# Peptides against a protein of PDB entry 4N7V, part 51

Target 1, 222 residues: chain A of PDB entry 4N7V
Amino acid sequence: TLRSITSPLVAHRLKPIRQKTKKAVVSILDSEEVCVELVKEYASQEYVKEVLQISSDGNTITIYYPNGGRGFPLADRPPSPTDNISRYSFDNLPEKYWRKYQYASRFVQLVRSKSPKITYFTRYAKCILMENSPGADFEVWFYDGVKIHKTEDFIQVIEKTGKSYTLKSESEVNSLKEEIKMYMDHANEGHRICLALESIISEEERKTRSAPFFPIIIGRKP

## One batch from the design tools (peptide; made by RFdiffusion4, then SolubleMPNN)

Design b2_p14_6_s4 (from b2_p14_6, 4 letters changed)
Fold by OpenDDE base, seed 2:
Structure b2_p14_6_s4 (fold): chain B 222 residues (1-222), chain A 14 residues (1-14)
Amino acid sequence: as target 1 above (222 residues)
Amino acid sequence: SLEEELQELFEEYE
């Protein structure tokens, strides 16, 4: 099943974006829907031959073929759906479209990993918790130039000198120089606080059932 | 950059 290889994508709160490659254009729309345009070149002109439009919660996929499959000239936005459309739920999506959905999902996940959910300014750093899940990326930009990027899989450190390295185990973290450990400790504290705030704010958002509270900025740069 | 990472991602599916 499609669910066995990916979960429904989640594009809520993401800003509109349009990215093009040779064979595809992927967009997040103002509506927070995701569009995958499959592109073919003919006579030095690019045409959109197929469009997958995915709902913001990833559960509904609308597929259409512009101009009855002849293609529509590539423009600055996806071509509008026509009357000749197919509509599928996530669990009923034909297998032939799974790869394209997975492509969209990875795109959205990448965008989420770069989309601030909580920005928290401390005395020493700008901390950012991102939108991706599970295990949201967490970035710490120290005002003195040190940078720490935490992901579910690794921790990347960039020192003042520009020296960079990746830590993949607790033993490596424990072997850090004392100076770097201080930065790591601060980063971890900021991370803890952001996670706590995320939980609290999310709960209030659930209770209020109003407009999204995120993204949020806490504090200001000293 | 985000654009560079997206480019790399797209290439995997082309």
Scores: peptide ipSAE 0.033, ipTM 0.718, DockQ to the pose 0.826
Fold by OpenDDE base, seed 5:
Structure b2_p14_6_s4 (fold): chain B 222 residues (1-222), chain A 14 residues (1-14)
Amino acid sequence: as target 1 above (222 residues)
Amino acid sequence: SLEEELQELFEEYE
């Protein structure tokens, strides 16, 4: 099943973006819908032959073939749906579209990993919890130049000298120099706080059923 | 950059 290889994408709170490649254009719209445009080139002109429009919650996929399948000239936005429109739920999406959906999902996840959900200024650093899930990316930009980037899979450290390295195990983290451990300790504390705030704010957001509270900024840059 | 990462992603799935 599609669900076995990916979860429904979530594009909520993401800013509009349009990224073009040779064979496709992927967009997050103002509506927070995601569009994948499949592009073909004929006589030095690019045409959109197929469009997958995915709802912001990833559960509805609308597929259409512009201009009766002849294609529509590539523009700065997806072409409007034509009469040949198919609508699918996530769980009923034909297998032939799974790869394209997965592509869209990975794109959204990547964008989410770079989209601030919580920005927290400490005395020593700017901490940022990103939108991706599970295991949101967490970045710490120390004012002295040190950077720590935590993902679900690794921790990247950039020292003041510019030296960069990646840690993939607890043993490697424990083997850090004492100076770096101090930065790591601060980063971990900031991470804990951001996660706690995320939980609290999300709960309040659920209760109020109001406009999104995120993204938020906590504290001020010194 | 984001653009570079996206490009790599697209190349993988295109």
Scores: peptide ipSAE 0.033, ipTM 0.721, DockQ to the pose 0.850; fails the geometry check
Fold by OpenDDE base, seed 4:
Structure b2_p14_6_s4 (fold): chain B 222 residues (1-222), chain A 14 residues (1-14)
Amino acid sequence: as target 1 above (222 residues)
Amino acid sequence: SLEEELQELFEEYE
């Protein structure tokens, strides 16, 4: 099943973006929908031959073929849907579109990993919890120049000198220099607080049923 | 940059 490969993408709260590659253009629209435009080149002109338009919650996929499959000239935005539109739920998406959906999902996940959800200013650092899930990226920018980037897979440390290294195990974290451990401890505390705030704010958001509360900024730079 | 990371991702999955 598609679900065994990926979860439905989530594009809520993401800013519009358009990224062109050789064979495709992927976009997050103002509506927070995600569009994958499959591009073919004919006579030195690029044409959009197929479009997957995915809802912001990833659960609905609308597929259409511009100009009856003849293609539409590539422009600065996806072509409008045609009269012949196929609509699928996530669980009913034909297998032939799974790779394209996965492509869109990975794109969205990457954008989410760069999209601040919570910005928290501490006495020593600017902490940022990103939108991606599970295991949201967490960045800590210490005012003295130290940087820590936590992902689900690793922790990257950039020291004041510019020395950079990656930690992939708890043993490596435990082997850090004492001075770096202090930064890590602060980063972990900031991370804990951001996660706690995320939970609390999300719950209030659910209860209020209003406009999104995120992104949010807590505190200010000293 | 974000654009570079996205480009790399797309090249991998296109």
Scores: peptide ipSAE 0.033, ipTM 0.715, DockQ to the pose 0.781; fails the geometry check
Fold by OpenDDE base, seed 1:
Structure b2_p14_6_s4 (fold): chain B 222 residues (1-222), chain A 14 residues (1-14)
Amino acid sequence: as target 1 above (222 residues)
Amino acid sequence: SLEEELQELFEEYE
């Protein structure tokens, strides 16, 4: 099943973006829908041959073939749907489109990993919890130049000297120099606080059913 | 940049 490969993409709160590649253009629209335009070149002109429009919650996929399948000239936005439209739920998406959906999902996940959800200023650092899930990326930019980037899979450290290394196990974390451990401790504290605040704010957001609370900035830069 | 990372990702998975 498609679900065994990926979960439904989530594009909520993401800013509009349009990224062109050789064979496709992927966009997040103002509506927070995601569009994948499949591009073919003919006679030195690029044409959109197929469009997958995915809802912001990833559960609905609308597929259409512009200009009766002949293609529509590539423009600054996806072509409008025509009468020949197919609509699928996530679980009913034909297998032939799974790769394209996965493509869109990975794109959205990457964008989310770079999209601030919570920015928290401490005395020593700017901490940022990102939108991706599960295991949101967490970045700590210390004012003295040290940077720590946490992902679900690793921790990257950039020291004042510019020396960079990646930690992938607890043993490696434990082997850190004492001076770096101090930064790590602060990063961990900031991370804990951001996660706690995310939980609290999300709960209040659920209760109020109002406009999104995120992204949010907590504290101020000294 | 984000755009560069996205470009690399899409080139790999196209």
Scores: peptide ipSAE 0.032, ipTM 0.716, DockQ to the pose 0.810; fails the geometry check

Design b2_p14_7_s1 (from b2_p14_7, 7 letters changed)
Fold by OpenDDE base, seed 2:
Structure b2_p14_7_s1 (fold): chain B 222 residues (1-222), chain A 14 residues (1-14)
Amino acid sequence: as target 1 above (222 residues)
Amino acid sequence: DEWKELEEQLDKEL
C-alpha cells in the first residue's frame, strides 16, 4: 500500500513556494495545496504533461492532463484543470502515481524542516523549532556566533571559529569540551521549552478550533 | 545545498 511507503503529506501553515527541477515543478499554493507538474521538453520548450494536485492534508489527489494530454507550455503557475480530471483518496491512489506522490511528500517534508513553528529568544540565543515530524528540527543561533542544529539523526555544531562537526551519539556529546557543553546545555533547555510550549499551544488550539496559532514568536532579542 | 541534493534524488524517482 501507499501508506506502507509514506504517510499523507501535511502542507498546513507552509508558505507558497515554486521549485523547478529537471523533470518537474513542485509548488505549494496559497491554498496550501501541493502541485506536481510533470515537465517534458519539446523543440526547446518545456510543457506540462501531467499535474498532481494534492490537498493540504494529503488525503485527496486530483490528477489531470493539460490540453488533452498534449501538454501546456510551462508557466509561472500550474495550468488550470480542464481535461480528464480524476480524483482519488490517499488509500485509493493508483500505484502508477505512488512515486510522484512520494516526490511531493519528500519535498513538503524538506520545506517543513526549514519552516519555523516556534521562535524563542533567550538571553543568549535565537531558538527555532521547525514544522517537520517526527522529531522536528531544532536550531539554536547564539548571539556570539555559535550554532547548534539538532535533527532526529544528529547534532551539528558550528563553533565561533567556524569549526564544524556532527555528533551522532550521546557518548560523543558527553565527550565535548566544557565550553561547548555549556552551549549544548542551553540548546537542550531551549528545546525542552519549545516542545512544552508546542504541546500547550496545540492543546489550546484544539479546544478553541480557531485560526492557527502557529507560527509564534516568544520573547525578543536582548 | 540541501535543496540541490534533494532535487537530484527527486528527479531520479520520476
Scores: peptide ipSAE 0.051, ipTM 0.777, DockQ to the pose 0.098; fails the geometry check
Fold by OpenDDE base, seed 3:
Structure b2_p14_7_s1 (fold): chain B 222 residues (1-222), chain A 14 residues (1-14)
Amino acid sequence: as target 1 above (222 residues)
Amino acid sequence: DEWKELEEQLDKEL
């Protein structure tokens, strides 16, 4: 099943973007829908032959073939749907489209990992919790030049000298120099606070059914 | 795989 490969993508709260590659263009629209345009080249002109339009919650996939499959010249936005439109739910998506959906999903996840959900300014650093899940990326930019980037898989440290290294285990974290441990402690505290705030704000968002509360900025740079 | 290449390119460009 498609679900065994990937979960439905979630594009909520993401800013519009258009990423062109040689054979595809992937976009997040103003509507927070995701479009994958499959591109073919003929006589040095690029044409969109197939479009997958995925709902912001990833559960609905609309597929169409511009100009009856002849293609539409590549433009700055996806071509409008034609009369030959197929609509699928996530669980009913034909297997031939699974790789394309997975591509869209990975793109969205990457964008989410770079999209601030909570920005928190401390006395020493700018902390940023990102939109990706599970295990959202967390970045700490210390005002003195130290950077810590936490992901689900690793912790990257950039020291004042520009020395960079990646930590993949707790033992490596525990082996850090005392000076770096101080930065790590501060980063961890900022992370804890951001996670706590995310939980509280998300609960209030659920109760009020208002416009999204995120992204938010807490505090100010000193 | 064509899509693997596209994914690698995407990661580089973003």
Scores: peptide ipSAE 0.040, ipTM 0.732, DockQ to the pose 0.322
Fold by OpenDDE base, seed 1:
Structure b2_p14_7_s1 (fold): chain B 222 residues (1-222), chain A 14 residues (1-14)
Amino acid sequence: as target 1 above (222 residues)
Amino acid sequence: DEWKELEEQLDKEL
């Protein structure tokens, strides 16, 4: 099943974006819906032959073929749905569309990993917790030039000298120079605080049933 | 850089 290989994409709180590749254009709309436009070239002109429009929660997929399948010239936005459309739930999506859905999902996940959910300014750094899940990316930009990027899979360190390296295990983290450990300790503390605040704010958001509280900014650069 | 790499991977999957 599709669910066995991916979860429904989540595009909530993402800003509109339109990204063109060789074979497709992927968009997050103002409505937070996601559109995949499949592009074909003919006589040096690009045409949209197929569109997948996915709801912000990933559970509804609308598929249509512009201009009766003849294609519509590529423009600055997806072509409007025609009256000849198919609508599917995530669990009922035909297998022939699974790769296209995965394409959209991976794109959204990448966008989420670059979308600030919480920005936290400490005495020494700007900390940013991103929107992706599980294991949201966490970036720390120290004011002295050191950078730390934490993902679910690794920690990247960029030192003042520009030296860059990746840590993939706890043993590698423990083998860091003492001066770098100080930065790591601060990054970890900032991360802990952001996660704690995310939990608290999310709970209040759930209780109030109001507009989204995120993204938020805590503190200011000294 | 990450975007370009992902785009290239995605284009291969389509």
Scores: peptide ipSAE 0.050, ipTM 0.773, DockQ to the pose 0.100
Fold by OpenDDE base, seed 5:
Order: sequence, then structure tokens, then C-alpha cells
Structure b2_p14_7_s1 (fold): chain B 222 residues (1-222), chain A 14 residues (1-14)
Amino acid sequence: as target 1 above (222 residues)
Amino acid sequence: DEWKELEEQLDKEL
């Protein structure tokens, strides 16, 4: 099943973006829908031959073939749907479209990893919890130039000198120099706070059933 | 750089 290889993509709260690749253009629309435009070149012109339009919650996929399958010239936005539109649920998506859906999903996940959900200014750093899940990326930009980037898989450290390295285990973290440990401790505290705030705010958002509370900014630069 | 890597990966999937 498609669900065995990916979960429904989540594009909520993401800003519109359009990314052109060799074979496709992937967009997040103002509606927070995700569009995959499959591109082919003919006579030095790029044409959109197929479009997958995916709902913001990833559960509905609308597929259409612009200009009766002849293709539509690539433009600055997806071509409008025409006749012969197919609509599928996530679980009923034909296998032939699974790779294209995965394409969209990975794109959205990348965008989410770069989309601030919570920005928290401490005395020493700008902390940013991103939108991706599970295990949202967490970035700490210290005002003195140190940067820490935490992901589910690794921690990247950029020191004041510009030295950069990646930590993939707790043992490596524990082996850090004392000076770097101080930054890590602060980063971890900021991360803890952001996660706590995310939980609290999400709960209030659920209760209020109003406009999204995220993204939020907490504190200010010193 | 991350976008380029993603693009390359995505293009391989299509």
C-alpha cells in the first residue's frame, strides 16, 4: 500500500513556494495544496503533461492531464484543471502515481524542515522549532556565531571558527569540549521549552478551533 | 545545497 511507504503529506501553514526540477515542478499553493507538474521538453519548450494536485492534508489527490494530454506550456503556476479530472483518496491512489506522491511528500517534508513553527529568542540565541515531523528540526543560532542544528538523525555544530561537524550518537555529544557542551546545554534547554510550548499551544488551538496559532515568535533579540 | 540534493533524489524517483 502507499501508506506502507509514506504517510499523507501535511502542507498546513506552509508558505507558497514553487520549485522547478528537471522532470517536475512542485508547488505549494496559497490554498496550501501541493501540486506536482510533470514536465516534458519538446522543441526546446517545456510542457506540463500531468498534474497531481494534493490536498493540504494529503488525503485527496486530483489528477489531470492539461490540454487533453497534449500538455500545456510550463508557466509560473500550475495549469488549470480541464475535463477528465480524476480524484482519488490517499488509500485509493493507483500505484502508478505512488512515486509522484512520494515526490510531493519528500518535497513537503523538506519545506517543513525549513519552516519555522516556533521562534524563541533567548538571552544567547535564536531558537527555531520547525514544522516537520516526527522529530522536528531544531535550530539554534547563537548571537556569537555558534550554530546548532538538531534533526531526528543528527546534530550539526558550527563553531565560531567556522569548524563544522556532525554528531550522530550520544557518546559523541558527551565527548564534546566543555565550551561546546555549554552551547549544547543551552540548545537542549531551548528545545525543551519549544516542545513544551508547542504542546501547550497546540492544545489551546484545538480547544479554540479558530485560526492557526502557529507560527509564533516568543521573546525578542536582546 | 539541500534543495539540489533533494532535486537529484526526486528526479531519480520519477
Scores: peptide ipSAE 0.052, ipTM 0.781, DockQ to the pose 0.099; fails the geometry check

Design b2_p14_7_s2 (from b2_p14_7, 7 letters changed)
Fold by OpenDDE base, seed 3:
Structure b2_p14_7_s2 (fold): chain B 222 residues (1-222), chain A 14 residues (1-14)
Amino acid sequence: as target 1 above (222 residues)
Amino acid sequence: DLWEELEKQLDEEL
């Protein structure tokens, strides 16, 4: 099943973006829907032959073939759907579209990993918790030039000298120089605080049913 | 695979 390969994508709170490649254009719309435009070149002109429009919650996929399948000239936005539109739920999506959905999902996940959900300014650093899940990326930009980037898979450290390295185990973290451990300790504290705030704010957001509370900025740069 | 290449391109551009 598609669900065994990926979960429904989540594009909520993401800013509009349009990314063109040789074979496709992927967009997040103002509506927070995701569009994958499949592009074919003919006579030095690019045409959109197929469009997958995915709802912001990933559960509804609308597929259409512009201009009766002949294609529509590539523009600055997806072509409008006309006739012969197919609409599927996530669990009923035909297998032939799974790869395209997976591509959209990966794109959205990447965008989420670069989209601030919580920005927290400490005395020493700018901390950013991103939108991706599970295990949201967490970045710490120290004002003195040190950077720490935490992901679900690794921790990347960039020192003042520009020396960069990746840590993939607790053993490697424990083997850090003492001066770097101080930065790591601060990063971990900032991370803990951001996660705590995320939990509290998310709960209040659920209760109020108002506009999204995220993204949010806590504190000020010194 | 065409989509694998597309993903690689996306990773480089984003």
Scores: peptide ipSAE 0.040, ipTM 0.729, DockQ to the pose 0.315
Fold by OpenDDE base, seed 4:
Structure b2_p14_7_s2 (fold): chain B 222 residues (1-222), chain A 14 residues (1-14)
Amino acid sequence: as target 1 above (222 residues)
Amino acid sequence: DLWEELEKQLDEEL
């Protein structure tokens, strides 16, 4: 099943963006829908041959073939849907579209990993919890120049000197210089706080039928 | 660069 490969993408709260790749143009629209435009080149002109328009919650996929399948010239926005539109739920998406959905999903995840959900200013650093999930990216920008980037897979450290290295295991973290451990400890504390706040705010958001609470900024730079 | 990473990751899907 598609679900065994990926979860429905989530594009809520993401800013509009349009990214051209080799074979496609992928966009987040003002509506927070995600569009994958499959691009083919004919006679040095790029044409959109197929469009997957995915709802902001990832659960509905609308597929259409511009200009009766002949293609529509690539423009600065997706072509409008045609009269012949197929609509699928996530769980009923034909297998032939799974890779294209995965493409959209990975794009959204990447954008989410760079989209602040919580910005938290501490005495020593600007902490940012990103929108991606599971295991949201967490960035710590210390005011003295040290940077820590935590992902689900690794921790990247950039020291004041500009020296950069990646940690992939707990043993490597434990082997850090004592001075770096202090930064890591602060980063971990900021991370814990952001996760706690995310939980609390999300719960209040669930109880409230208003606009989204995120993104949120907590504190100010000293 | 985010876009370079995107191309690397996403072009493999298509």
Scores: peptide ipSAE 0.046, ipTM 0.776, DockQ to the pose 0.105
Fold by OpenDDE base, seed 5:
Structure b2_p14_7_s2 (fold): chain B 222 residues (1-222), chain A 14 residues (1-14)
Amino acid sequence: as target 1 above (222 residues)
Amino acid sequence: DLWEELEKQLDEEL
């Protein structure tokens, strides 16, 4: 099943973006819907042959073939749906579209990993918890130039000298120089706080059923 | 670059 490969994408709170690749253009719209435009080139002109429009919650997929399948010239936005429209739920999406959905999902996940959910200013750093899940990316920009980027898979450190390295195990983290450990300790504390705040705010958001509370900024830059 | 990697990986899947 598609669900065994990926979960429904979630594009809520994401800013509009349009990214062109070789074979496709993927967009997040103002409506927070996601569009995958499949592109073909004919006579040095790019045409959109197929469009997958995915709802912001990822559960509804609308597929259409512009201009009766002849394609529509690639523009700065997806072509409008034509009369040849199919609508599917996530669980009823034909297998032939699964890779395209995965494409959209991975794109959204990447965008989410770069989209601030919580920005927290400490005395020493700007901490940012991103929107991606599970295991949201966490970035710490120390005011002295040190940067720490935590993902679910690794920790990247950029030292003041510009030296950069990636840590993939706890043993590597434990082997860090004492100076770097201090930065890591601060980063970890900031991360803990952001996660705690995320939980609290999300719970309040659920209770109030109000407009989204995120993104949020906590503290002020010194 | 993450976008380049995305392009490489995703275009291969399309």
Scores: peptide ipSAE 0.047, ipTM 0.778, DockQ to the pose 0.097
Fold by OpenDDE base, seed 1:
Structure b2_p14_7_s2 (fold): chain B 222 residues (1-222), chain A 14 residues (1-14)
Amino acid sequence: as target 1 above (222 residues)
Amino acid sequence: DLWEELEKQLDEEL
């Protein structure tokens, strides 16, 4: 099943973006829908031959073939749907479209990993919890120039000198210089606080059923 | 660049 290889994408709260690659253009629209335009080149002109439009919650996929399948010239936005439109739920999406959905999902996940959900200013650093899940990226920008980037898979450290390295195990973290451990301790505390606040705010958001509370900024730069 | 790497991976999968 498609669900065995990916979860429905979630594009809520993401800013509009349009990214061109060799074979496709992927967009997040103002509506928070995601569009994948499959691009072919003929006679030095790029044409959109197929479009997957995915709902913001990833559960509905609308597929259409512009200009009766002949393709529509690539423009600054997806071509409008025409008469030959197919609509699928996530679980009923034909297998032939799974790779294209996965493409959209990975793109959205990347955008989410770069989209601030919580910005928290401490005495020493700007902490940012990102929108991706599970295991949201967490960045700490210390005011003195040190940077720590935590992902689900690794921790990247950039020292004041610009020296950069990646830690992938607890043993490597434990082997850090004492000076760097102090930064790591602060980063971990900021991370804990952001996760706690995310939980609290999300619960209140659920209760109020109002406009999204995120993204949120807590504190201010000293 | 993570974007470039992703684009490469995505293009290969399409």
Scores: peptide ipSAE 0.047, ipTM 0.768, DockQ to the pose 0.100

Design b2_p14_7_s3 (from b2_p14_7, 6 letters changed)
Fold by OpenDDE base, seed 2:
Structure b2_p14_7_s3 (fold): chain B 222 residues (1-222), chain A 14 residues (1-14)
Amino acid sequence: as target 1 above (222 residues)
Amino acid sequence: DEWEELEKQLDEEL
């Protein structure tokens, strides 16, 4: 099943973007829908031959073939769905479209890993919790130039000198120099606070059923 | 595979 390969993509709260690759253009629209335009070149002109339009919650996929499958010239936005439109639920998507959906999902996940959900200014750093899940990326930009980037898989450290290294285990973290441990301790505290705030704010958002509270900014640069 | 190539490009371009 498609579900065994990927979960439905989640594009809520993402800013509009249009990313061109060699063979496709992927977009997040103002509506937070995701469009994959499959591009072919003919006579030095690019044409959109197929479009997958995916709902913001990833559960509905609309597929259409512009200009009766002849293609529509590539423009600054997806062509309108006018010809040979098919609509599928996530669980009913034909297998021939699974790779294209997976591409869209990976794109959205990558965008989410770069999209701030919570920005928290401490006395020493700008902390940012990102939108991706599970295990949201967490970045700490210290005002003195040190950077720490935490992901589900690793911790990257960039020192003042520009020296960069990656930590993949607790043992490696415990073996850090004392000066670097101080930065790590601060980063971990900022991370804990951001996760706590995310939980509290998400609960209030659920209760009020109002407009999204995220993204938020807590504090200010000293 | 064209999609593997697209994914590679995506990682480089974003």
Scores: peptide ipSAE 0.042, ipTM 0.732, DockQ to the pose 0.316
Fold by OpenDDE base, seed 1:
Structure b2_p14_7_s3 (fold): chain B 222 residues (1-222), chain A 14 residues (1-14)
Amino acid sequence: as target 1 above (222 residues)
Amino acid sequence: DEWEELEKQLDEEL
């Protein structure tokens, strides 16, 4: 099943974006819907031949073929759905569309990993917790030039000298130089605080049933 | 395949 290989994409709180590749254009709309436009070139003109429009919660997929399948010239936004459309739930999506859905999902996840959810300024660094899940990316930009990027899979360190390396295990983290451990300790503390605040704020957001509280900024650069 | 290439391109451009 599709669910066995991916979860429904989540595009909530993401800013509109339009990313063109050679064979596709992927967009997050103002409505937070996600559109995949499949592009073909003919006579030096690009045409949209197929569109997948996915709801912000990933559970509804609308598929249409612009201009009766002849294609519509590529523009600055997806072509409007026609009266000849197919609508599917996530669990009823035909297998022939699974790869395209996965592409949209990966795109959204990538955008989420680059979308600030919490920005936290400490005495020494700008910390950013991103929107992706599970295991949101966490970036620390120290004011002295050191950078730490934590993901679910690795930790990347960029030292003041520009030396960059990736840590993939706890043993590698434990083998860090003492001076780098100080930065890591601060990054970990900032991460802990951001996660704690995310939990608290999310709970209040749930209780109030108001507009989204995120993204938020805590503190200021000294 | 085609989609892996597109994903790679997306990662490079985003």
Scores: peptide ipSAE 0.041, ipTM 0.729, DockQ to the pose 0.389
Fold by OpenDDE base, seed 3:
Structure b2_p14_7_s3 (fold): chain B 222 residues (1-222), chain A 14 residues (1-14)
Amino acid sequence: as target 1 above (222 residues)
Amino acid sequence: DEWEELEKQLDEEL
């Protein structure tokens, strides 16, 4: 099943973007829908042959073939749907489209990992919790030049000298120099606070059914 | 695979 490969993508709160590659263009629209345009080249002109338009919650996939499959010249936005439109739910998506959906999903996840959900300014650093899930990326930019980037898989440290290294285990974290541990402690505290705030704000968002509360900025740079 | 290459390109460009 498609679900065994990936979960439905979630494009909520993402800013519009258009990423062109040689064979495809992937976009997040103003509507927070995701479009994958499959591109073919003929006589040095690029044409969109197929479009997958995915709802912001990833559960609905609309597929169409511009100009009856002849293609539409590549433009700065996806071509409008034609009369030959197929609509699928996530669980009913034909297997031939699964890789294209997975591509869209990975794109969205990458964008989410770079999209601030909570920005928190401390006395020493700018902390940023990102939109990706589970295990959202967390970045700490210390005002003195130290950077810590936490992901679900690793912790990257960039020291004042520009020395960079990646930590993949707790033992490596415990083996850090004392001065770096101080930065790590501060980063961890900022992370804890951001996660706590995310939980509280998300609960209030659920109760009020208002416009999204995120992204938010807390505090100010000193 | 064509899509694997596209994914690599995406990672490099974003």
Scores: peptide ipSAE 0.042, ipTM 0.730, DockQ to the pose 0.313
Fold by OpenDDE base, seed 5:
Structure b2_p14_7_s3 (fold): chain B 222 residues (1-222), chain A 14 residues (1-14)
Amino acid sequence: as target 1 above (222 residues)
Amino acid sequence: DEWEELEKQLDEEL
């Protein structure tokens, strides 16, 4: 099943973006829908031959073939749907479209990893919890130039000198120089706070059933 | 570039 290889993509709260690749253009629309435009070149012109339009919650996929399958010239936005539109649920998506859905999903996941959900200014750093899940990326930009980037898989450290390295285990973290440990401790505290705030705010958002509370900014630069 | 890497991965999937 498609669900065995990916979960429904989540594009809620993401800003519109359009990314062109060799074979496709992937967009997040103002509606927070995700569009995959499959691109083919003919006579030095790029044409959109197929479009997958995916709902913001990833559960509905609308597929259409612009200009009766002849293709529509690539433009600054997806071509409008025409006749012969197919609509599928996530679980009923034909296998032939699974790779294209995964394409969209990976794009959205990358965008989410770069989309601030919570920005928290401490005395020493700008902390940012991102939208991706599970294990949202967490960035700490210290005002003195140190940067820490935490992901589910690794921690990247950029020191004041510009030295950069990646930590993939707790043992490596524990082996850090004391000076760097201080930054890591602060980053971890900021991360803890952001996660706590995310939980609290998400619960209030659920109760209120109004406009999204995220993204939020907490504190200010010193 | 992270985007460039994504593009490569995405292009390989299509």
Scores: peptide ipSAE 0.054, ipTM 0.775, DockQ to the pose 0.100

